# Peptides against a protein of PDB entry 4LZF, part 106

Target 1, 155 residues: chain A of PDB entry 4LZF
Amino acid sequence: GGRLVVFPNGTRKELSADGQTVKVMFFNGDVKHTMPDQRVIYYYAEAQTTHITYPDGMEVLQFPNNQTEKHFPDGRKEITFPDQTVKTLHPDGREESVLTDGTIIQLNPDGSKVIQFNTGQREIHTADFKRREYPDGTVKTVYSDGRQETQYPTG

## One batch from the design tools (peptide; made by RFdiffusion4, then SolubleMPNN)

Design b2_p20_6_s3 (from b2_p20_6, 13 letters changed)
Fold by OpenDDE base, seed 1:
Structure b2_p20_6_s3 (fold): chain B 155 residues (1-155), chain A 20 residues (1-20)
Amino acid sequence: as target 1 above (155 residues)
Amino acid sequence: SRLEENERELEEEERALEEA
């Protein structure tokens, strides 16, 4: 069977019968699980936060407010907020937020911003203009100098 | 870090038991 070791400081170490699972319950309430698949699950008792590390270098953080953060080996980060908005931070500095209503917000490394609305409208923000594109092909541009231009679809 | 501290303390406790 499995075995339990209780140390003088109060830390407990539980080993499965097959030796593939190790659970350490530290005296301070923290818990470390080493799993057969070599993932390590660490629970911080005071912060009530779970940190999972995978052999491929992926990391998952689970916070008590229901926020989840995934750190991918390629440097990408994915944050799922309590409201279920998903924000992806790319290694190139691009950020993408997907809202629960289907709206997608992209922040580009050059400072430009693109909003893809759930209505099919798209808004593009640059240093020089804000542009709204409509599903019918109409495009409205407001330039930084205050000029406004409407481009109508070629019908 | 807190993790590193806990792991260090566990290693110390394990070593102490092996020496006993």
Scores: peptide ipSAE 0.329, ipTM 0.866, DockQ to the pose 0.922
Fold by OpenDDE base, seed 2:
Structure b2_p20_6_s3 (fold): chain B 155 residues (1-155), chain A 20 residues (1-20)
Amino acid sequence: as target 1 above (155 residues)
Amino acid sequence: SRLEENERELEEEERALEEA
C-alpha cells in the first residue's frame, strides 16, 4: 500500500506503493507530483498555474487562461495562446506566429517581417521596402522613398 | 522561488521528523 505522511506544518506527502510516484500537497495549496518518468508537475495554487519539468530540460507552463508555453532545452519557446495562435521564439531571435486562419508571420532578427497569407500571397517588410508577392507571379513593391514598382509575370 | 521555499520547508520538516 501507499504511504501518507502528514507533517506538523500541514504539508502532506503521499508515496505510491512502488515508491515511484510522490505527491506533495503543501500547506499553501501548491501540489508537486514526481512521476516515474522523472517528470515533475508543480501546481501553483494562487496563480492556478501548472509547471511541468522534464529530465531533458523541457518545461511546460499551463496558465489559467488556457495559454501554454513550452520551453525547449535548445532555448526555443513555443507559446500557444488562448485563441490557439502558436508563437515560436527561436534562439537566434526569430519569431514565428501561426494564426488560426493559416497566416504565418515571421519576425526576423534583422528587423524584417514576412507574412505568408492563407491566400498564397506573401508580404515582405524591410527597412527599404514593402513587397507583396501574388500567386500569379505579380510582385508589387513600395520603396521607402515612395517609389512603387510592379513586376508582372511573363507568359 | 515559491517552489524552492516549499522544497526547503519540506526538507526541514522531514529532517525534524528524522531527528525526533
Scores: peptide ipSAE 0.328, ipTM 0.863, DockQ to the pose 0.931
Fold by OpenDDE base, seed 5:
Structure b2_p20_6_s3 (fold): chain B 155 residues (1-155), chain A 20 residues (1-20)
Amino acid sequence: as target 1 above (155 residues)
Amino acid sequence: SRLEENERELEEEERALEEA
């Protein structure tokens, strides 16, 4: 079977029968699990935060406020906020937020912003214009010089 | 870090038991 070692300082180490799972319960309340798939699950007792590290470099942080952060090996980060909004930070500087209502907000490295509304409308913000695209194909553009254009759908 | 400290202390405890 498995074995349990209790150290003089109060730290406990549990080894599974197959030796593939190791659980260390530190004297300070922190817990470290090494799993058969080589992921490491660390629980910080004081912060009540779980940190999972994977062999491929993936990391997952789970905070007591119900926020979750995923750190991908490519440098991408995905944050699930307590309200269940998901924000993705891309290595190129692009940011994408997916709201619970299905609205998607993209911040591009060039400073432009795109909002895909759950209604099917899309709004594009650039240095030169704000543009609203409608599901019927109508496009309204307000340029920085104050000019406005409406493009009507074909057909 | 707290993790590094805990791991170091564990290693010390394990070493102490091995030497006993």
Scores: peptide ipSAE 0.330, ipTM 0.866, DockQ to the pose 0.928
Fold by OpenDDE base, seed 3:
Structure b2_p20_6_s3 (fold): chain B 155 residues (1-155), chain A 20 residues (1-20)
Amino acid sequence: as target 1 above (155 residues)
Amino acid sequence: SRLEENERELEEEERALEEA
């Protein structure tokens, strides 16, 4: 069977029968789980936050407001906001937000912005122009000098 | 940190039981 040790300070340590799962319940309400897959789950009682660490270096934070953050070993971060928007921060400085309606907003390290609308339209913002691309192949460009250009699809 | 303190106190409690 499993084993439960209760220490004089009130901390409790529970060992599974196979020894593969360890649960420590600290006197201050914090909890540490060591799992058979070597994942470690920390629960901070005061912050009501869960922090999971994986042996490959992956980390997952779960906050009481339902926000989740994933920290990947390659330096990428993925934030799921309470509204279910997912924001990815790439190591190169690129940021990508996926909205619940399927719209994708990309911020590039050079300061350019790309919006992929759920309608199939795409908008590109650079220092030199704003460009709207339509599913039919029409492209409208407004340049920084005020010039406007419309390119019609080749039919 | 709070985690480091908890781990240190656990180690002290475990050592105290081994010496008893």
Scores: peptide ipSAE 0.326, ipTM 0.864, DockQ to the pose 0.840

Design b2_p20_6_s4 (from b2_p20_6, 10 letters changed)
Fold by OpenDDE base, seed 3:
Structure b2_p20_6_s4 (fold): chain B 155 residues (1-155), chain A 20 residues (1-20)
Amino acid sequence: as target 1 above (155 residues)
Amino acid sequence: SRLEENERLLAEQEAALAAA
């Protein structure tokens, strides 16, 4: 069977019968779970934060405000905010936010910005222009020099 | 860090019991 060890300082260690699950309840309220799949779940009592580490290097942070952060082995980070917006930070510097209404906002390393609206419209911002693309194929561009151009769909 | 201290103290407690 499993066993419980209680140390003089109040730390408690629970071991499963097979030894594959270990739960340490530290004297300060922190808790560490070592699981059969080799993930480690650490709970910081004071911060009320859960930190999960995986053998492949992935990490998951769960904060008391309901924010979740995933740190992938390739350097990518994914943040789920309390409002359920999901922001992805890519290793190349690109950032992508997916809003709950389906809108996607991309910030590119060159400083350009792309918004894909839930209506099917797309807006592109660069140093040289702002461009609006419509589902029917119409494209409106306002250039930095003040020139405006409308391209109409063919058909 | 807090984590490092917890792990250190646990190791010390386990070592003390093993030596008894």
Scores: peptide ipSAE 0.332, ipTM 0.863, DockQ to the pose 0.926
Fold by OpenDDE base, seed 1:
Formats: structure tokens, sequence, C-alpha cells
Structure b2_p20_6_s4 (fold): chain B 155 residues (1-155), chain A 20 residues (1-20)
């Protein structure tokens, strides 16, 4: 059988019979689970936030507003917002947002921005121009000097 | 942090129990 220890301050520690699962219920309502796979699940009662840490360094945060954040061992972070938009922050400084409609927004370390619309259009923002690429091959460019160019597709 | 405080308090409780 398992074991239950109740401490004087009200904290409770429950151990499974095999000793592979440990559950600590702290007096303040927080809960810490140590699982057989060595992941640690910590629940912050006041914040209603769950923090999972994995042996490989992966971390997962689950917030009461339904936001989830994954912190990968390579330094990448993935945020799933309540509206189900997924934002990835890469170690090199790139940020990518995938909207629920399929639109992808990329912010690059050099300051450039690329929007891949769900319509197949793509917009590129650089220091020198804003460029709109259309599915038919038409490209419209507005340069920083105010010049505008349209490149028509080749059949 | 809150976690660190809880872990500290737990360690104190366990130490007190072991010393009793």
Amino acid sequence: as target 1 above (155 residues)
Amino acid sequence: SRLEENERLLAEQEAALAAA
C-alpha cells in the first residue's frame, strides 16, 4: 500500500506503493507531483497555473486563461494563446505566429517581416521596400523612396 | 519564489519529523 504523511502545518505527502509517484499537497493549496517518468507537475493554487518540468529540460506552463507555453531544451518557446494562435520564438530571434486562419507572420532578426496570407499572397517588409506577391505571379513593390513597381507574371 | 518557499517549508517539516 501507499503511504500518507500529514505534517503539523497541514502539508500532506502521498507516496505510491511502488514509490514511483509522489504527491505533495502543500498547506497553501499548491500541489507537486513527481511522476514515474521523472516529470514534475507543479500546480500553483492561487494562480491556477500548472508548471510541468521534464528530465530533458522541457517545460510546459498552463495558465487559467487557456494559454499554454512550451519551453524547449534548445531555447525555443512555443506559446499557444487562448484564441489558438501559436507563436514560436526561436533562439536566433525569429518569431513566427500561425493564426487560426492559416496566416503565418514571421519576424526575422534582421528586422524584416514576412506575412504569408491564407489567400496565397505574401507580403515582405524590409528596410528598403514593402512587397506584395500574388498567387498569379504579380509582384507589387513600394520602395522606401516612394517609388512603386509592378512586375507582371510570365506566362 | 513560491515553489522554493514551499520546498523549504517541506524540508523543514521533514527534518523536524526525523528529529522527533
Scores: peptide ipSAE 0.338, ipTM 0.866, DockQ to the pose 0.936
Fold by OpenDDE base, seed 2:
Structure b2_p20_6_s4 (fold): chain B 155 residues (1-155), chain A 20 residues (1-20)
Amino acid sequence: as target 1 above (155 residues)
Amino acid sequence: SRLEENERLLAEQEAALAAA
């Protein structure tokens, strides 16, 4: 059978019969689970936040506002916001947000920005211009100097 | 951190019990 130890300060430690699962309920309400797969689950009672650490270096944070953050071993971070937007931060500095309507917003390390709309339109922002690409092949460019250019589909 | 403090306190209590 399992074992329960109650310490003088109120902290409780529960061991499974096989010793592979350990649950510590700290006096302050925090909880630590050590699982057979070596995953460690921390619950911070005051912050109401769950922090899961995996042996491969993966970490998952779950916040009380329903935000979830995944920290991958390669340095990538994936944030699921309460509105279910998913933002990925890449180690190279690129950021990508996927909105619930399917719109994709990409921020590139060079400062450029690309928006892929769910309508099939694409908007590209650079230091030199803003460009809108339309599904029919039309491309409209507004340059930083105020010049405008329209490229029509060849057909 | 809060976690580190919790773990420290736990370790101290476990050590005290093992010494009793």
Scores: peptide ipSAE 0.336, ipTM 0.864, DockQ to the pose 0.813
Fold by OpenDDE base, seed 5:
Structure b2_p20_6_s4 (fold): chain B 155 residues (1-155), chain A 20 residues (1-20)
Amino acid sequence: as target 1 above (155 residues)
Amino acid sequence: SRLEENERLLAEQEAALAAA
């Protein structure tokens, strides 16, 4: 069967019968699970935060305010905020936020911004213009010099 | 860190038991 070791300082170590799962309950309330798939689940008792590390370098943080963060091996970070907005930080500096209403906001390394509205409209912001693309194919551009241009759909 | 400290203390406890 499994084994339970209780150390003098109060730390407890529980081993599964197959030896594939190890649970350490530290004297300070922290808990460390080593799983058969080699992921490590660490719970910080005081912070009430769970930190999962995977063999491939993936990390998942779960905070008491219901925020979760995924740290990918490629350097990408995905944050799910308490309001369920999902923000992705890419290694190239691009940031993408997906709002609960389906709106997607993209911030590009060059400073441009793209908003994909849940209505199907798309808005592009650059240093030179703001452009609104409509589902019917109409495109309206307002340039920084005040000039406006409308491109009408074909058909 | 807190984790490092916990792991260090655990290792010390295990070593102590093994030596006893």
Scores: peptide ipSAE 0.338, ipTM 0.866, DockQ to the pose 0.937

Design b2_p20_7_s1 (from b2_p20_7, 7 letters changed)
Fold by OpenDDE base, seed 5:
Structure b2_p20_7_s1 (fold): chain B 155 residues (1-155), chain A 20 residues (1-20)
Amino acid sequence: as target 1 above (155 residues)
Amino acid sequence: GMSVEYPSVDGEAPPPPFVP
């Protein structure tokens, strides 16, 4: 069977019968699970936050407000907000947000922004212009100097 | 059946407090 170790300082350690799972219940209420796949699950009692560390360096944070963060070994971060918006932060500085309505917002390192609307329209923001692309192929551009251009689909 | 052990030494200390 399993083993329970009860320490004088109040920490308890549960070992599974197969030795593959270890649960440490610390005297401060924190809990550490070491799983068979070598992931470690930390529960911080005061913060009510779960922190999972994987052998490959991946980390997952689960906050009490239902926000979840994934930290990938390559430096990428993925944040799922309480409203279920998902934001991805790339190591190159690119940021992408996926809204619940399907809208995708991309912020590029050069400062440009691309919005893919749920309607199929796409909007591109640069230092020089704002451009709206429509599903029918129409493209409207407003340049920073105030000039406007409409390109119609070639039929 | 689970066995219970009572060491005479203190157990592992918790990790440092979480800082987000």
Scores: peptide ipSAE 0.411, ipTM 0.890, DockQ to the pose 0.889
Fold by OpenDDE base, seed 4:
Structure b2_p20_7_s1 (fold): chain B 155 residues (1-155), chain A 20 residues (1-20)
Amino acid sequence: as target 1 above (155 residues)
Amino acid sequence: GMSVEYPSVDGEAPPPPFVP
């Protein structure tokens, strides 16, 4: 059967019968679960934060404000905000946010920004201009010098 | 069933507090 170890300092350790699942309940209220798949689930009681560490290096953080972060072994980070916006930070510096309304915001390493609106419109921001692309093919550009240009669809 | 053990030595201490 399983084992419960009760330590003088208040820490408790529960071991499954097979020994592959270990639950440590620390005296400070923290809890650590070691699972058969070797993932470690740590709950910080004071911070009310869950930290899951996987053997491949992946980490998952669950915050009390309902924010979740996934840290992938390749260096990518995925943040799910309380409003359910999902932001992905790529190792190359690119950031992508997917809003609940379907809008996609991309920040590029060169500083440019692309917004794909749920309406089908697309806006491109660079150091030199802001450009709005419309579903009908119209493209409006406002340059940094104040000049404006409109390109109309050709077919 | 589950057996219960009461060691005389302290158990594992928690890691330092979480810092985001």
Scores: peptide ipSAE 0.411, ipTM 0.889, DockQ to the pose 0.876
Fold by OpenDDE base, seed 3:
Structure b2_p20_7_s1 (fold): chain B 155 residues (1-155), chain A 20 residues (1-20)
Amino acid sequence: as target 1 above (155 residues)
Amino acid sequence: GMSVEYPSVDGEAPPPPFVP
């Protein structure tokens, strides 16, 4: 069957009968699980945080406040906040937040911001203007110099 | 059943403390 190894320093190691699962219970309260799929699950007792590492380089962090972070091998990071907002940080510097109502907020590397509302309206913020696009094709622009423009849809 | 072993040498040390 399985084996339990009890070390003098307080560390305990539990091995499954098939040898595919290993559980190490460290003397400080931390726990490490090595799974058949080669993922390693670390539990940090003091931080109450779970850290999963995958053989492909994927990492998942689960924090005690219910925040979760996924660190993808391509450098992308995805954060799910306690309120269930999902923020994605892309390697090119672009950031996207998806709100629970479906609104998408995009921050671009050039400093511009785009908000795609769940109503179909879109707002664009640049150094030069703020622009609101409406589903009917109307576009309203307020420029930094105070100038305003309204572009009406074609009939 | 599960067998129990008691080595005379220390086991693995825990990973470094987690830093958020």
Scores: peptide ipSAE 0.409, ipTM 0.890, DockQ to the pose 0.892
Fold by OpenDDE base, seed 2:
Structure b2_p20_7_s1 (fold): chain B 155 residues (1-155), chain A 20 residues (1-20)
Amino acid sequence: as target 1 above (155 residues)
Amino acid sequence: GMSVEYPSVDGEAPPPPFVP
């Protein structure tokens, strides 16, 4: 069967019969699970935070406020906020937020911003203009100097 | 059943506290 090791300092270690699962209960209340797939699940008792590390370098953080962060080996981060908004931070500096209503907000490294509304409208923000694209093909542009132009779909 | 062992040496210490 399995083994329970009780150490003098208060740490306890549970080993499965096959030796593939190890649970360490530290004297401070922290818990570490080593799984057969070699992922390590660490629970910080005081912070009430779970940190999962995978052999490929993937990391997952689960915070007590229900926020989850995924740290990908390529440097990408994916944050799921308590409201279920998902924000992706790309290594190139691009940020994307997906709202619960389906709206997608993209922040580009050059400072431009693109909003894809759930209505099918898209808004593009640059240093020079704000542009709204409508599902019917209409495009409205407001330039930084206040000038406006509208392009209508050609019938 | 699970066997129980009582080593005479201290077990693993926890890592440093979590820093967000």
Scores: peptide ipSAE 0.410, ipTM 0.889, DockQ to the pose 0.888

Design b2_p20_7_s2 (from b2_p20_7, 6 letters changed)
Fold by OpenDDE base, seed 3:
Structure b2_p20_7_s2 (fold): chain B 155 residues (1-155), chain A 20 residues (1-20)
Amino acid sequence: as target 1 above (155 residues)
Amino acid sequence: GMSVEYPSEDGEAPPPPFVP
């Protein structure tokens, strides 16, 4: 069978019969689970936050406000906000947000911004212009100097 | 059943407090 170890300082350790699962209940209320797949699950009682670490360096944070963060070994971060918006921070500095309505917002390292609307329209913001692309192929551009262009689809 | 042990030495200490 399993084993329960009760220490004088209040820490308790539960070991499964096969020894593959270990649960440590610390005297401060924190809990650590070591799983057969070698992931370690920390529960911080005061912060009410769960922190999962994987052998490959992956980390998952679960906050009490229902926000979840994934920290990938390559430096990429994926944040799921309480409203279910998903934001990805790439190692190259690019940021992407996917809204619940399907809109995608991309912030590029050069400061440019691209919005892919759920309607099929696309908007591009640069230092030099703002451009709107329409599903029919029409493109409207407003340049920083005030010049405007409309490019019509060629039939 | 589950066996219970009572060591005379202190157990593992908790990790440092979580900092977001």
Scores: peptide ipSAE 0.415, ipTM 0.892, DockQ to the pose 0.871
Fold by OpenDDE base, seed 4:
Structure b2_p20_7_s2 (fold): chain B 155 residues (1-155), chain A 20 residues (1-20)
Amino acid sequence: as target 1 above (155 residues)
Amino acid sequence: GMSVEYPSEDGEAPPPPFVP
């Protein structure tokens, strides 16, 4: 069968019969689960935060405010905010946010920004202009110098 | 069933507090 080890310092360790699952309940209230797949689930009691680490380098953080962060081995970071917005930070510096209404916001390493609205409109922000593209093909551009330009659809 | 053991030595200490 399994084993429960009760230490004098207050730490407790539960081992499964096969030894593949280990639960450590630390004297400070923290809990560490080592699973058969070698992922480690650590609960920080004071922070009320769960930190899962995987052998391949994947990490998952679950915060008390319902925010979840995934840290991928390739350096990508995915944040699910409490409102369920998902933000992805790419190693190249690109950021993408997907809002619950379907809006997608892209921040590019060059500082440009692209918003794909749920209405089908698209807005591009650069150092030189803001451009709004409409589903009908109309494009409105406001340049940094205040000049405005409208391009109408050709059919 | 589960056996219970009571070592005389201290168990594992927790890591430092989590810092986000």
Scores: peptide ipSAE 0.417, ipTM 0.891, DockQ to the pose 0.870
Fold by OpenDDE base, seed 2:
Structure b2_p20_7_s2 (fold): chain B 155 residues (1-155), chain A 20 residues (1-20)
Amino acid sequence: as target 1 above (155 residues)
Amino acid sequence: GMSVEYPSEDGEAPPPPFVP
């Protein structure tokens, strides 16, 4: 039922019996899979990189070092690093990194930074201060001028 | 099994090399 087409230039094309799956093996070693769901999986042989394109505009890149990048139609990018850290780049300029230990690091467009530690502590960095929030409600602030404040939970 | 075809014309050429 399926078909194999062997071209003079070395390219080969495998077609499923229903015609919904197409595999093109290019003469340079690249491979292109067109799937029934219309996603296209392209493998760059020299770069050892896989590029998946989806009908909705989603793109996925898989690099030989095990890094994976997802490019969303809205402009958001999600990078999974080899160490399994996940970094999200938002269209508004905000960046979020989720570490394997559960720590979340947020970089805001204004330059402020928020770290949510896996211990439940939270640290906020602004132009004016660094603030550490503790699970017990204690808040320690170090201002840019070196002044320090500690607020203790009340009640 | 699959049928095999041997066209006289060249097949699709690969796109340019991937640039990260």
Scores: peptide ipSAE 0.415, ipTM 0.891, DockQ to the pose 0.896
Fold by OpenDDE base, seed 1:
Structure b2_p20_7_s2 (fold): chain B 155 residues (1-155), chain A 20 residues (1-20)
Amino acid sequence: as target 1 above (155 residues)
Amino acid sequence: GMSVEYPSEDGEAPPPPFVP
């Protein structure tokens, strides 16, 4: 069967019968689970934070405010905020936020910004202009020099 | 059933506090 080890310092260790699951309950209230799939689940009692590490390098953080962070082996980071906004940080410096209303905000490494509104409108910000694209094909551009241009859709 | 062991040596210490 399984084994329970009770240490003098208050730490307890539970071992499954097959040895594939190990639960360490530390004297400070922290908990460590080693699972059959080799993921390790740390619970930090004081911080009320769960930290899962996977053999492939994936990490998952679960915070007490319901924020979740996924750290991918490729360097990508995905944050789900308490308001359920999902922000992805890419290794190249690109950031994308998906809001609960469906709006997507993209920040590019070159400093440009793209907002895809839930209405279907798209706004593009560059060093040279701000551009609004409308679902009907109309495009309005305000250039950095103050010039404005409207491009109308073709019939 | 589950066996219970009482070693004389201290158990594993908790990891350092998590810093976000």
Scores: peptide ipSAE 0.418, ipTM 0.892, DockQ to the pose 0.897

Design b2_p20_7_s3 (from b2_p20_7, 7 letters changed)
Fold by OpenDDE base, seed 2:
Structure b2_p20_7_s3 (fold): chain B 155 residues (1-155), chain A 20 residues (1-20)
Amino acid sequence: as target 1 above (155 residues)
Amino acid sequence: GMTVEYPDYDGEAPPPPFVP
């Protein structure tokens, strides 16, 4: 059967019969689960935060406000905000946010921004202009000097 | 059922406080 170890300092350790699952209940209220898949789940009682570490280097953070963060081995981070917006931070410095309405906002390392609207319209922001691309092929550009240009679709 | 053990030594200490 399983084992329950009760230590003098208040820490408790629960071991499954097969030894593949270990639950440590620390005297400060923190909890550590070691799972058969070798992931380790830390619960920080005071912060009410869960931290999962995987053998491949993946880490998952779950905050009390329902925000979750995934830290990938390649350096990429994926944040799911309480409103379910998903923000991805790439190792190259690019950031992408996917809103609940399907809008995608991309921030590029050079400072440019691309917004893919759920309507199919696309807006590109650079140091020199803002450009709106429409599904029908129309492209409107507003340059930083105030000049405007409209390109109409051809056949 | 589970076997209960009462060691005469202290158990594992908790990890350091979480700092995001």
Scores: peptide ipSAE 0.449, ipTM 0.901, DockQ to the pose 0.862
Fold by OpenDDE base, seed 3:
Structure b2_p20_7_s3 (fold): chain B 155 residues (1-155), chain A 20 residues (1-20)
Amino acid sequence: as target 1 above (155 residues)
Amino acid sequence: GMTVEYPDYDGEAPPPPFVP
């Protein structure tokens, strides 16, 4: 059978019969679960935050405001905001946000910005121009010097 | 059934408070 260990300092430890699951209830209200797959689920009572660590280095944070953060071993971070927007921060400095309406916003390390609209249009912002690409192949560019250019699709 | 044990030594202490 399983075991329950009750310590004088208030900590309690529950061990499954097979020894694969361990639950520690600390005297401060924190809880730690060690699972058969070796992930550790720690609940910080005061912060009301759950921190999951995986043996490969992956970490997941779940905050009381419903925000979730995933920290990947390669340095990539994925944040799911309370409004369900998902933002990915890449190790190369690129940031990508996916909005609930399907719009994708990309911020590049060089400062350029790309917006992929849910309508199929795409807008590119650089230091030198703003460019709008349309599904039919039309491209409109406004350059920083004020020049405007329209490229029409060929038939 | 589950066995209950009462050691006379302290159990594990919690880690430091969470820092975001």
Scores: peptide ipSAE 0.453, ipTM 0.902, DockQ to the pose 0.844
Fold by OpenDDE base, seed 1:
Structure b2_p20_7_s3 (fold): chain B 155 residues (1-155), chain A 20 residues (1-20)
Amino acid sequence: as target 1 above (155 residues)
Amino acid sequence: GMTVEYPDYDGEAPPPPFVP
């Protein structure tokens, strides 16, 4: 059957009968699970934080405030904030935030910024201009020199 | 059933405190 190992320092280890699951309960309240799929689950009792590591290099952090972070093997990070906004950090420096209302905010490595509003409007920020694109095809541009242009849609 | 063991040596120490 299963095994329970009780150590003098207060650490306990539970081993399943098949040996595929190991639970270490540390004397400070922390817990480490090794699962059959080889993921390792660390629970930090004081921080109330769960840290899962996968064999492929994937890592998942679960914080007590309901924030979760996924660290992908390719270097990408995905943060789900308590308000359920999802922010993706790409290895090339690009950042994308998806708000709960559907708005998407993209920060590009070159410093440009793109906001895709849930209304269908799109705003583009570059070193040279700020541009607002409207669903009807109208485009308003304010250039860095103060010049403004409105381009009207064609049928 | 489960077997209970009582080693005479200390168990694994907890990992370092988590730093976000």
Scores: peptide ipSAE 0.452, ipTM 0.902, DockQ to the pose 0.891
Fold by OpenDDE base, seed 4:
Structure b2_p20_7_s3 (fold): chain B 155 residues (1-155), chain A 20 residues (1-20)
Amino acid sequence: as target 1 above (155 residues)
Amino acid sequence: GMTVEYPDYDGEAPPPPFVP
């Protein structure tokens, strides 16, 4: 059967009969679960934060404000904010945010920014210009020197 | 059933406090 170990210092350890699940309840209120799939789940009582580590290097953080972060083995980081916006930080420095309305914001390593609006419009920001692309094919560009251009769609 | 044990030595210490 399972085992419950009660230590003098207040730590408790629950072991499943097969030994594959271990729950440690530390004297400070923290909890550690070791699961059959070898993931380790830490609950930090003071921070009210859950930290899951996987054997492949994946890490998941769950914060008290309901923000969730996934740290992938390849270095990618995915943040789900409390408002359900999802931001992905790529190893190459690219960042992408998906808003709840479907808008996608991309920040590129070269400093450029691309916004794909839920309306179908697309906006590109560079050091040299701000460009708005419309679903009908119209493109409006405002250059850093204040000059403006409009390119009309192919009819 | 579950067996309850009461060792005479201290249990595992918690990990360091979480730092985001």
Scores: peptide ipSAE 0.451, ipTM 0.902, DockQ to the pose 0.851

